# Designs tried in a protein design run: peptides against a protein of PDB entry 3HUF. Part 26

Target 1, 320 residues: chain A of PDB entry 3HUF
Amino acid sequence: MWIIEAEGDILKGKSRILFPGTYIVGRNVSDDSSHIQVISKSISKRHARFTILTPSEKDYFTGGPCEFEVKDLDTKFGTKVNEKVVGQNGDSYKEKDLKIQLGKCPFTINAYWRSMCIQFDNPEMLSQWASNLNLLGIPTGLRDSDATTHFVMNRQAGSSITVGTMYAFLKKTVIIDDSYLQYLSTVKESVIEDASLMPDALECFKNIIKNNDQFPSSPEDCINSLEGFSCAMLNTSSESHHLLELLGLRISTFMSLGDIDKELISKTDFVVLNNAVYDSEKISFPEGIFCLTIEQLWKIIIERNSRELISKEIERLKYA

## One batch from the design tools (peptide; made by RFdiffusion4, then SolubleMPNN)

Design b2_p29_3_s3 (from b2_p29_3, 14 letters changed)
Fold by OpenDDE base, seed 3:
Structure b2_p29_3_s3 (fold): chain B 320 residues (1-320), chain A 29 residues (1-29)
Amino acid sequence: as target 1 above (320 residues)
Amino acid sequence: EEEEEKKKKEEEEEKEQEKLLKEEEEKKK
């Protein structure tokens, strides 16, 4: 989201969020959803137009800002952005930090991008929320991205957390729920004058983790917790692979259970399967190897003695 | 006549802005 601040009380000492939309900036405008009052005698009554675009799909993957357009409104002294005069037709900016000088005003408006990219695990929830979040200047998507800051967990009481949720937790993404999304929708008008009124996602995250026993106390408790073990991964998602890597596992990938020979079994501690393969192929599991799902593995790794637990399960099935 | 009055008002507002700008530049010294 774009936030503006200014020195010399020209913005009345307030931080303001700029959502996607158009703003007239000047001395003789009233603060509202489309106007920014700047208090300086050296600026025009109507000085500039700011236009913030909705996020692009690329912005979700890069964590880049919504495009910020600045147009001077034919003022005597013009407008500058990062010490450069704005062109006659306006200019567009993708930098995360903008110093905006209106005419000869001795104080600058500082615009900065606060990165917020929300990943969804469920396509139906994405479809429900994406439009509203994009109107807040928040990129949204389903796929994993290094730019993701938040991950939406669906509140299904009594359901196991998904692989996406597990991975989001381990990569230190802030897990949020529909309640936080609802809060974001309500603050849009109130944050016009005070950006500090944005709800804290970290508080939401802390509450989710505290109220759900399916999470460990921290990601650090699970990261590299299975270092030194080896697994074979069958018919799993890319997210499952990345999850197993974060556990410190040596991973071998296979297309079918038939690709697992005796030599490979001798070098592998356990086999990780998706739920569909586990349920359908359980009768055809290779002899002398421990097979489990990601969800079953997760139940082990969240325990304080995860290494001892996994070792016991491996031994139980090697000698059975 | 109405166009000349508009032009005079714009010139007066421009002179007033120039005066205010000089006063702000002098306060920075």
Scores: peptide ipSAE 0.025, ipTM 0.552, DockQ to the pose 0.084
Fold by OpenDDE base, seed 1:
Structure b2_p29_3_s3 (fold): chain B 320 residues (1-320), chain A 29 residues (1-29)
Amino acid sequence: as target 1 above (320 residues)
Amino acid sequence: EEEEEKKKKEEEEEKEQEKLLKEEEEKKK
């Protein structure tokens, strides 16, 4: 999201979030969803137009800012952005930090980009929320991204957490739910006066973790917890692979259960399967190897003695 | 006539802005 602040008292000492939209900036405008009052005698009554575009698809993957357009409203002294005069037709900016000077005003408006990218694991929830979140200047998507700051957990009552949720947790992404998204939708009008009124997702996250026994106390409890163990997995989702990597596992990949030979068994402590393969192939598992699902593995790794538990399961099958 | 009055008012507002700019620059010193 774009946040503006200013030197001196020209913004009344407050910061403001600029959502996607158009803003008339000047001395003789009233603060609202489309106007930014600047308190300086040296600026025009209507001085500039700011236009913030909605996030692009690229912005979801890069964590880049919404495009910021500045147009001077034919003022005598013009407008500058980063010490450069804005062109007659306006200019567009993709920099994360903008110093905006209105005419000869000795104080600048500082615009800075606060990165927020929300990943969803459920396409239906994305479809429900994407439009509203994009109108907040928040890029959204389903795919894993290094720019992802928040992950929406789908709360189905009594369901296990998804692999996406597990991975988001271990990646130290802030997990949020629909309640937080609802809360975000309510603050849009209040944050025009004070950007500090933007709700902190960390409280929501803490509450999710505290109230769900499927989460460890911290990602650090699970990261590298299985260091020194080796697993084999079917060539499944990238998220599953990255999840196992974050556990500190050495990972081998195979295409079918038939590829699990004696050599692979000798080098592998256990096999990780998806639920569909696990349920369909239970009868055909290779002898002498421990096969489990990611969800079963997750139940082990959230325990304080995860290494002892996994070792016991491996031993149990070697002597069976 | 209305355009000339508007232009004159803009010029007066501009002179006032220039005056006020000098006052703000003097307060920074």
Scores: peptide ipSAE 0.027, ipTM 0.568, DockQ to the pose 0.120; fails the geometry check
Fold by OpenDDE base, seed 2:
Structure b2_p29_3_s3 (fold): chain B 320 residues (1-320), chain A 29 residues (1-29)
Amino acid sequence: as target 1 above (320 residues)
Amino acid sequence: EEEEEKKKKEEEEEKEQEKLLKEEEEKKK
């Protein structure tokens, strides 16, 4: 989201969030959803137009800012951005920090980009929320991105957390739910006057972790917790592979259960399967190897004695 | 009543503008 602040009390000492939209900036406008009052003698009654575009798909993957357009409204002294005069046709900016000078005002408006990118675990929730979040200047998507700051967990009562949720947690992404999204939608009007009224997602995240026994206390408790163990997995999902890597596992890939030979068994401590393969092939599992799902592995990983638990299961099946 | 409230708000905004304009002049000296 774009946040503006200014020197010399020209914004009345307030920080303001600018959502996607068009703003008339000037001395003789009233602060609202489309106007920004700036108090200086050198500023025109209507001085500039700010236009913030909705997030692009690229912005979701890069964490880059919504495009910021500045147009001078044919003022006597013009407008400058980052010490460059804005042309009569306006200029567009993708920099994360903008110093905006209106006319001969000795004080600048500082615009800065606060990155917020929300990944969704399911397409249904994305379809429900994407439009509203994009209107807040928040890029949204389903795919993993290094720019993701937040991950929306679907609260289905009695369901295990998804691999996406597990991976987002280990990446130190802030896990949120629909309650945070609802709260975020209600503050849109109040944050026009005070940007500090934005809800803290970390508080929502803490509450999710505290109230759900399927989360460890921290990502650090799980990262490299299985260092020195070896697993084999079906070459299915990149997220599952990356999750197992974050656990510190040495990973071998196979294409079918028939590829699990005596050599692979000798080098592998356990086999990780998806739920569909686990349920369909449970009767045909190779003898002498521990087969489990990612969800079953996760239930072991969240325990403080995860290494001892896995070692016991490996021993139980090797000597049976 | 709504016109009087609007006029009062405009007068308060004008007074605040005059105050900040004086403060800007003092910061320039």
Scores: peptide ipSAE 0.019, ipTM 0.444, DockQ to the pose 0.090
Fold by OpenDDE base, seed 4:
Formats: sequence, C-alpha cells, structure tokens
Structure b2_p29_3_s3 (fold): chain B 320 residues (1-320), chain A 29 residues (1-29)
Amino acid sequence: as target 1 above (320 residues)
Amino acid sequence: EEEEEKKKKEEEEEKEQEKLLKEEEEKKK
C-alpha cells in the first residue's frame, strides 16, 4: 500500500495510507477519502492531484507499487517528484519511494510503498475478495510469487492443510483467513488519519497456528529438517517441488511410476506422490520403496523427531 | 469589478504565500 509521511509537520505529524483513488492535495482542503490537507502555508489552496491506480497482475509477481500519478493544478511554483518537475499533463510513477515537493515548500511529502501481496489457495476465494483488496491497493493472485507477503488459508474444519498452505508457511508468508480480510475491509476509513491503525496480520497468524495442530511452532523447525535424505517425485507441481526443496531434500523427478527402476530405488529414500496418484496407483507401487503423499510427509515433518521417524519408516519398508 | 476583485485577491494570496515561504525556510534553519 502507499503510505505518505511528511517533514516539518506539514501532514500534522501523521502517516496516511493512500488507497487507489483520486486525491486533491492542498492547504485549503479537509482530510477525507478524496482530499489531503497540507498545513504548509507556502503551497496553493488546491495544489496537486494524486491518482493511485489499482494494482496490476504484474504487481502481484513483482511486489511493485500501484501506479502513482501526480498532476499539478496549474500552480505558480509547480510540483516536483524526486526533484523533477511534474509535466503539465501529469506524470506517472512506479518507484517505491517518491519525494513530492509542493511549490517552494521546504518540506517534502514522502510517499513510500509498503509491499503487501495476498496469495489465495482457492480460486473461488480470490474471485470473492480480489476486487475489494485491489481497492485497498493490494495485489492478489493464485500462483506462488516471491513478492507474496500473505496467504489466505481456506477454513475447512477437519481437513488437512493444502500443499499451498504448507509451502506458504515454510516460505514465511503470513497465513491469514477470511476473518482478517473482512477486518481489512472495515478499517479503510479509520486509517486515513493514522497508517499505524492497520490491523496486524501476525495476530491472525498466531491464532491460526495455535488452533491448528497441523502447524509446527515455526518454519525454522521444518526448513532443512530432512537434509541428507533423497526423494523422487512425479513431475506434477512446481509448488510441491519447492516445498520439498525447503525441507532440504535431494529431489529426483520422474514422469510415471513405471520409470521407477532399480537405479532410482538405489538412490532414493522415498517417493512423494500427490493424493490422486497415490490413491489410483497404490496397487502398482514398486517393491522395496517407500511411497507417501505430501500430506503424509508433512505429518512426519511437523514432529520434533521427524528424521528418526522417516528413518524408521524407510527401514521398515526395506525389510518388509 | 468582480474580475478586478478576483485578481486583487489572487495577488494578495501570492504575496502571502511568498511571506509564508520565508517563515518556513527560517524554521528549517
């Protein structure tokens, strides 16, 4: 989201979140959803127009800012952004940091982009929330992205967490739920005066972890926990591959269960399958190799003695 | 008369802005 602050108390010493929309900036405006009062006497009554666009799909992958347009309102001394005079028709900016000088004011408005990108595991939830979140200047998507800061877990009581949720946890993404999204939607007006009033997603995350035994205490408990083990997986999911990499596994890929030969068995401690393949092909598993699902692997990994548990299962199946 | 009064008001506002600019520059030092 865009946050503005200013030097010399020209914003009354407060930070403000700017959501997508249009703002008239000047000395003689009242702070509201469409106006930003600047206390500096050296600026025009109506000095500039800020226009923040909704996030693009690209912004979800890059963590880049919503486009920030600045237009001078035909003022005597103009407007500058990053020491450059704003053009007569306005200029658009994609930099994460903007120093905005209104006229000859010796104090600048500092606009900075605080990255917040929300990944959804479920396309139906994305469809439900994307519009509202985009109106908050929050990029949204389904695919994994290094720019993602938050992950929406679907609340299905009694279901196993998805691979997406597991991976989001291990990559240190803040896991949130629909209750947090609802809360974000309610604060839109209250954060106009103070950007610090944004709800803390970490509290939501702590509550999710505390109330769900499928999570370890921290991602660090699982990261590289299986270092030194080797697995093979069906080449089906990039997210599953990245999850196994974060566990410290050496990964081999195969195209079919028929490709699991004696050579692969000799180099591999276990085979990781998705649920669909595991359920359909369980009768056709090669002898002498341990096959499990990602969810079964996860249940072992969340245990404090995960390495010992996996070693015992590998040995048990080699001698069966 | 209304256009002259508007122009005078704009000139007074500009002079006030220049005065106030100096006061803000002095506060930054």
Scores: peptide ipSAE 0.029, ipTM 0.575, DockQ to the pose 0.120

Design b2_p29_3_s4 (from b2_p29_3, 12 letters changed)
Fold by OpenDDE base, seed 5:
Structure b2_p29_3_s4 (fold): chain B 320 residues (1-320), chain A 29 residues (1-29)
Amino acid sequence: as target 1 above (320 residues)
Amino acid sequence: EEEKKKKEEEEKYEKEQEELLKEEEEEKE
């Protein structure tokens, strides 16, 4: 989201969130959802127009800002952004930091981008929330992104956490739920005057982790916890591959269970299967190899003695 | 000290800006 603050108390010492929309900026406007009052005698009554666009699909992957358009409202002294005069038709900015100077005012408005990118685990939740979150200037998506700051977990009571949730946790993404999204939808009006009123997602995250025994104490307890072990997996999910990589596993890929030959078995400690293949092919598993699902692996990984547990299961099946 | 200097610069342009604001009002009438 865009946040503005200013020098010399020209914004009354307040930080303000700018959501996507259009704002008239000037001395003789009243602060509301479409106006920004600036307290300086060197500023025109109506000095500039700020237009913040909704996030693009690209912004979800880059963590880039919503496009920030500045137009001078035909003032004698004009408007500058980053020491450059704004053109007559307005200029658009994609920089994360903007110094905005209105006319001859010696105090600048500082606009900065606070990155918030929300990944969803399912398309239904994305479809429900994406429009509202985009109107808050929050990029949203389903796919993995290095720019993601938050991950929406579906609270299905009694269900195992998804691979997406596991991976989000290991990436140190803040896991949130629908309750946080609901709260975000209500704050739009309250944060106009004070950006500090934005809800803290970390409290939501702490509560999710504390109340769910399927999470380890920290990502650090799991990262590289299986270093020195090797696995084979079906070449189906990039997210599953990245999860196993974060565990420190050496990963081999195969296309079908029929491709699991004696050579692969000799080099592999265990095989990771998706639930569908595990359930359908459990009768046809190759002899002498430990096969498990990611969810079964996760249940072992969250234990303090994960390496010992894995070793025992490998030994049990190699010597059976 | 820097804020004080900026405030002195603001006061220097105050009169010029007040004149311009009057001209902008007269052009809109």
Scores: peptide ipSAE 0.091, ipTM 0.721, DockQ to the pose 0.145; fails the geometry check
Fold by OpenDDE base, seed 2:
Structure b2_p29_3_s4 (fold): chain B 320 residues (1-320), chain A 29 residues (1-29)
Amino acid sequence: as target 1 above (320 residues)
Amino acid sequence: EEEKKKKEEEEKYEKEQEELLKEEEEEKE
């Protein structure tokens, strides 16, 4: 989201979030959803127009800012952005920091981009929330991205957390739920005058982790917790692979259960299967190897003695 | 069936996002 602040109390000492939309900036406007009052004698009654575009899909993957357009409203002294005079037709900016000078005002408006990119674990929830979040200047998507700051878990009561949620947790993404999204939807008007009224997602995250026994106390408790163990993996997502890597596992890949030969079994501590293969092929599992799902592995990983538990299961099946 | 439908919808949305990203890259060149 774009946040503006200003020097010399020209914004009345307040920070403001600028959502996607158009703003008339000037001395003789009233602060509302489409106007920014700036208090200076050197500023025109109507001085500039700011236009913030909705996020692009590229912005979801890059964590880049919504495009910021500035137009001077034919003022005597013009408008400058980053010490450059704004052109007659306006100029567009993709920099994360903008120093906006209105006319001869010695005080500048400082605009900065606060990155917030929300990944969804569920397409139905994305479909429900994407439009509203984009109107807040928040990029949204389903696919994993290095730019993602937040992850929306699906609250299905009584279901295990998804691999996406597990991975989001281990990569230190802030996990949120529908309650946070609902709260975000209510603040749009209140944050116009005070950007500090933006809800803290970390509080939501802390509450999710505290109230759900499927999470470890920290990502650090699980990262490299299985260092020195080896697994073989069948038909997993990239997220599943990255999750197992973050656990410190040495990973071998195979294409079918028939590829699990005596040599692979000798080099592998356990086999990770997707739920569909696990449920369909459980009768046909190779003898002498521990086969489990990622969800079953996760239930072991969240335990403080995960290494001992894994070792016991490996031994139990090797000597059975 | 619901989990399979969710995965198919997820893969569809991921493809739609990849296509739109390609279109945005092609329009800027």
Scores: peptide ipSAE 0.000, ipTM 0.196, DockQ to the pose 0.010
Fold by OpenDDE base, seed 1:
Structure b2_p29_3_s4 (fold): chain B 320 residues (1-320), chain A 29 residues (1-29)
Amino acid sequence: as target 1 above (320 residues)
Amino acid sequence: EEEKKKKEEEEKYEKEQEELLKEEEEEKE
């Protein structure tokens, strides 16, 4: 999201969130969803137009800012951004920090980008929320991205958490739910006057973790918890692979259960399968190897004695 | 100190604008 603040009292000491849209900036405008009052005699009644674009698809992967357009409204002294005069037709900016000077005003408006990118676990939730969140200047998507700051967990009552949710937790993204998205939908008017009125996603996250026994107390309890163990995984998803890496596992990949030979078994402590393969192939599992799903592995990992539990299961099959 | 200097620069600029507005009013007469 774009946040503006200003030097001195020209914005009345307030910070404001700028959502995608058009803003007339000047001395003789009233603060609303499309106007920014600046209190200085050094600026024109209507001085500049700010236009913030909706996020691009690229912004979801990069965590880059929504494009910020500045146009001077034919003022006597013009407008500057980052000490450069804005061109007659306006200029567009993709920098995360903008120092905006209106005319000869010695106080500047500072615009800064706070990165917020929301990943969704399922396409249905994305379809429901993407348009609204994009209108808040929040990039959204389904695919894993290093720029993701938040992850929307789909709460089905009594369902196990998904691999996406597990991975989001371990990579220290802020897990949120529909309740937080609802809060975001209501703040648009209130944050005009005070950017601090944005709901704290960390509070939502803490409540999710506290109220769901499928989460460990912290990601640190699970990260590298299986260091020294080796697994083989069916090459299915990048997220599953990255999840197992974050557990500290040495990972071998295979394409079919038939590729699990005696050599692989000798080097592997257990095999990780997806639910579909696990359920269909239970009868054809290689002898002498522990096969489990990611969800079954997760149930072990969330336990304080996860290493001991896995060791016992491995031993049980070696002596069977 | 920097904020004080900026306020002094603003006050100077306000005076220069008031002078220019007076000159523009005097030229219309």
Scores: peptide ipSAE 0.069, ipTM 0.674, DockQ to the pose 0.088
Fold by OpenDDE base, seed 3:
Structure b2_p29_3_s4 (fold): chain B 320 residues (1-320), chain A 29 residues (1-29)
Amino acid sequence: as target 1 above (320 residues)
Amino acid sequence: EEEKKKKEEEEKYEKEQEELLKEEEEEKE
């Protein structure tokens, strides 16, 4: 989201969130959802127009800001952004930090981008929330992104966490639920007056972890916990591969169970399968190799003695 | 100290604008 603050109390000492939309900025406007009052006699009655665009699909992958357009409203001394005069037709900015100078006012408005990119685990939840979040200037998507700051877990009591949730946790992404998104929607009007009223996602995350025994105490307890072990997996999902990499595993890929030859078995401690393949092919598993699902692996890695547990399971199946 | 200097610059600008407005009124008379 865009946040503005200013020097010399010209914004009344308040930080304000700017959502996607159009704002008239000037001395003789009243603060509301489309106006920003600036208290200085050196500023025109109506000085500038700010237009913040909704996030693009690219912004979800890059963590870039919503485009910030500035237009001077034909003022005597113009408007500057980052020491450059705004053009007559207005200019658009994608920088994360904007120093906005209105006319000859010695105090500047500082706009900064607070990165928030929300990944969803399923398309149904994305479809429910994407429009509302985009109107907050929050890019949303389904795919993994290096720009992802938050991950929406579907709140199903008694269900196992998904691979996406496991991976989001290990990536140190803030896991949130629908309750946080609902809370965020309720404060939209109040954060116009005070940006500090923005809900803390870390509190939601702490509560999720505390109330779900499927999470370890920290990502650090699981990262590289299986260093030195080797696995093979079906070449099906990038998220599953990245999850296994974060565990410190050496990974080999195969296309079908029939491709698991004696050479692969000799170099592999265990095979990781998706639930569908595990359930359908359980009778046809290669002899002398330990096969498990990612969910079964997760139940082992959240334990304090994960390395010992994996070693015991590998040994049990080599001697069976 | 920097904020004080900026306030003094703003007060100077206000006076300059008030003088220019008076000159424009005197030229119309």
Scores: peptide ipSAE 0.072, ipTM 0.666, DockQ to the pose 0.092

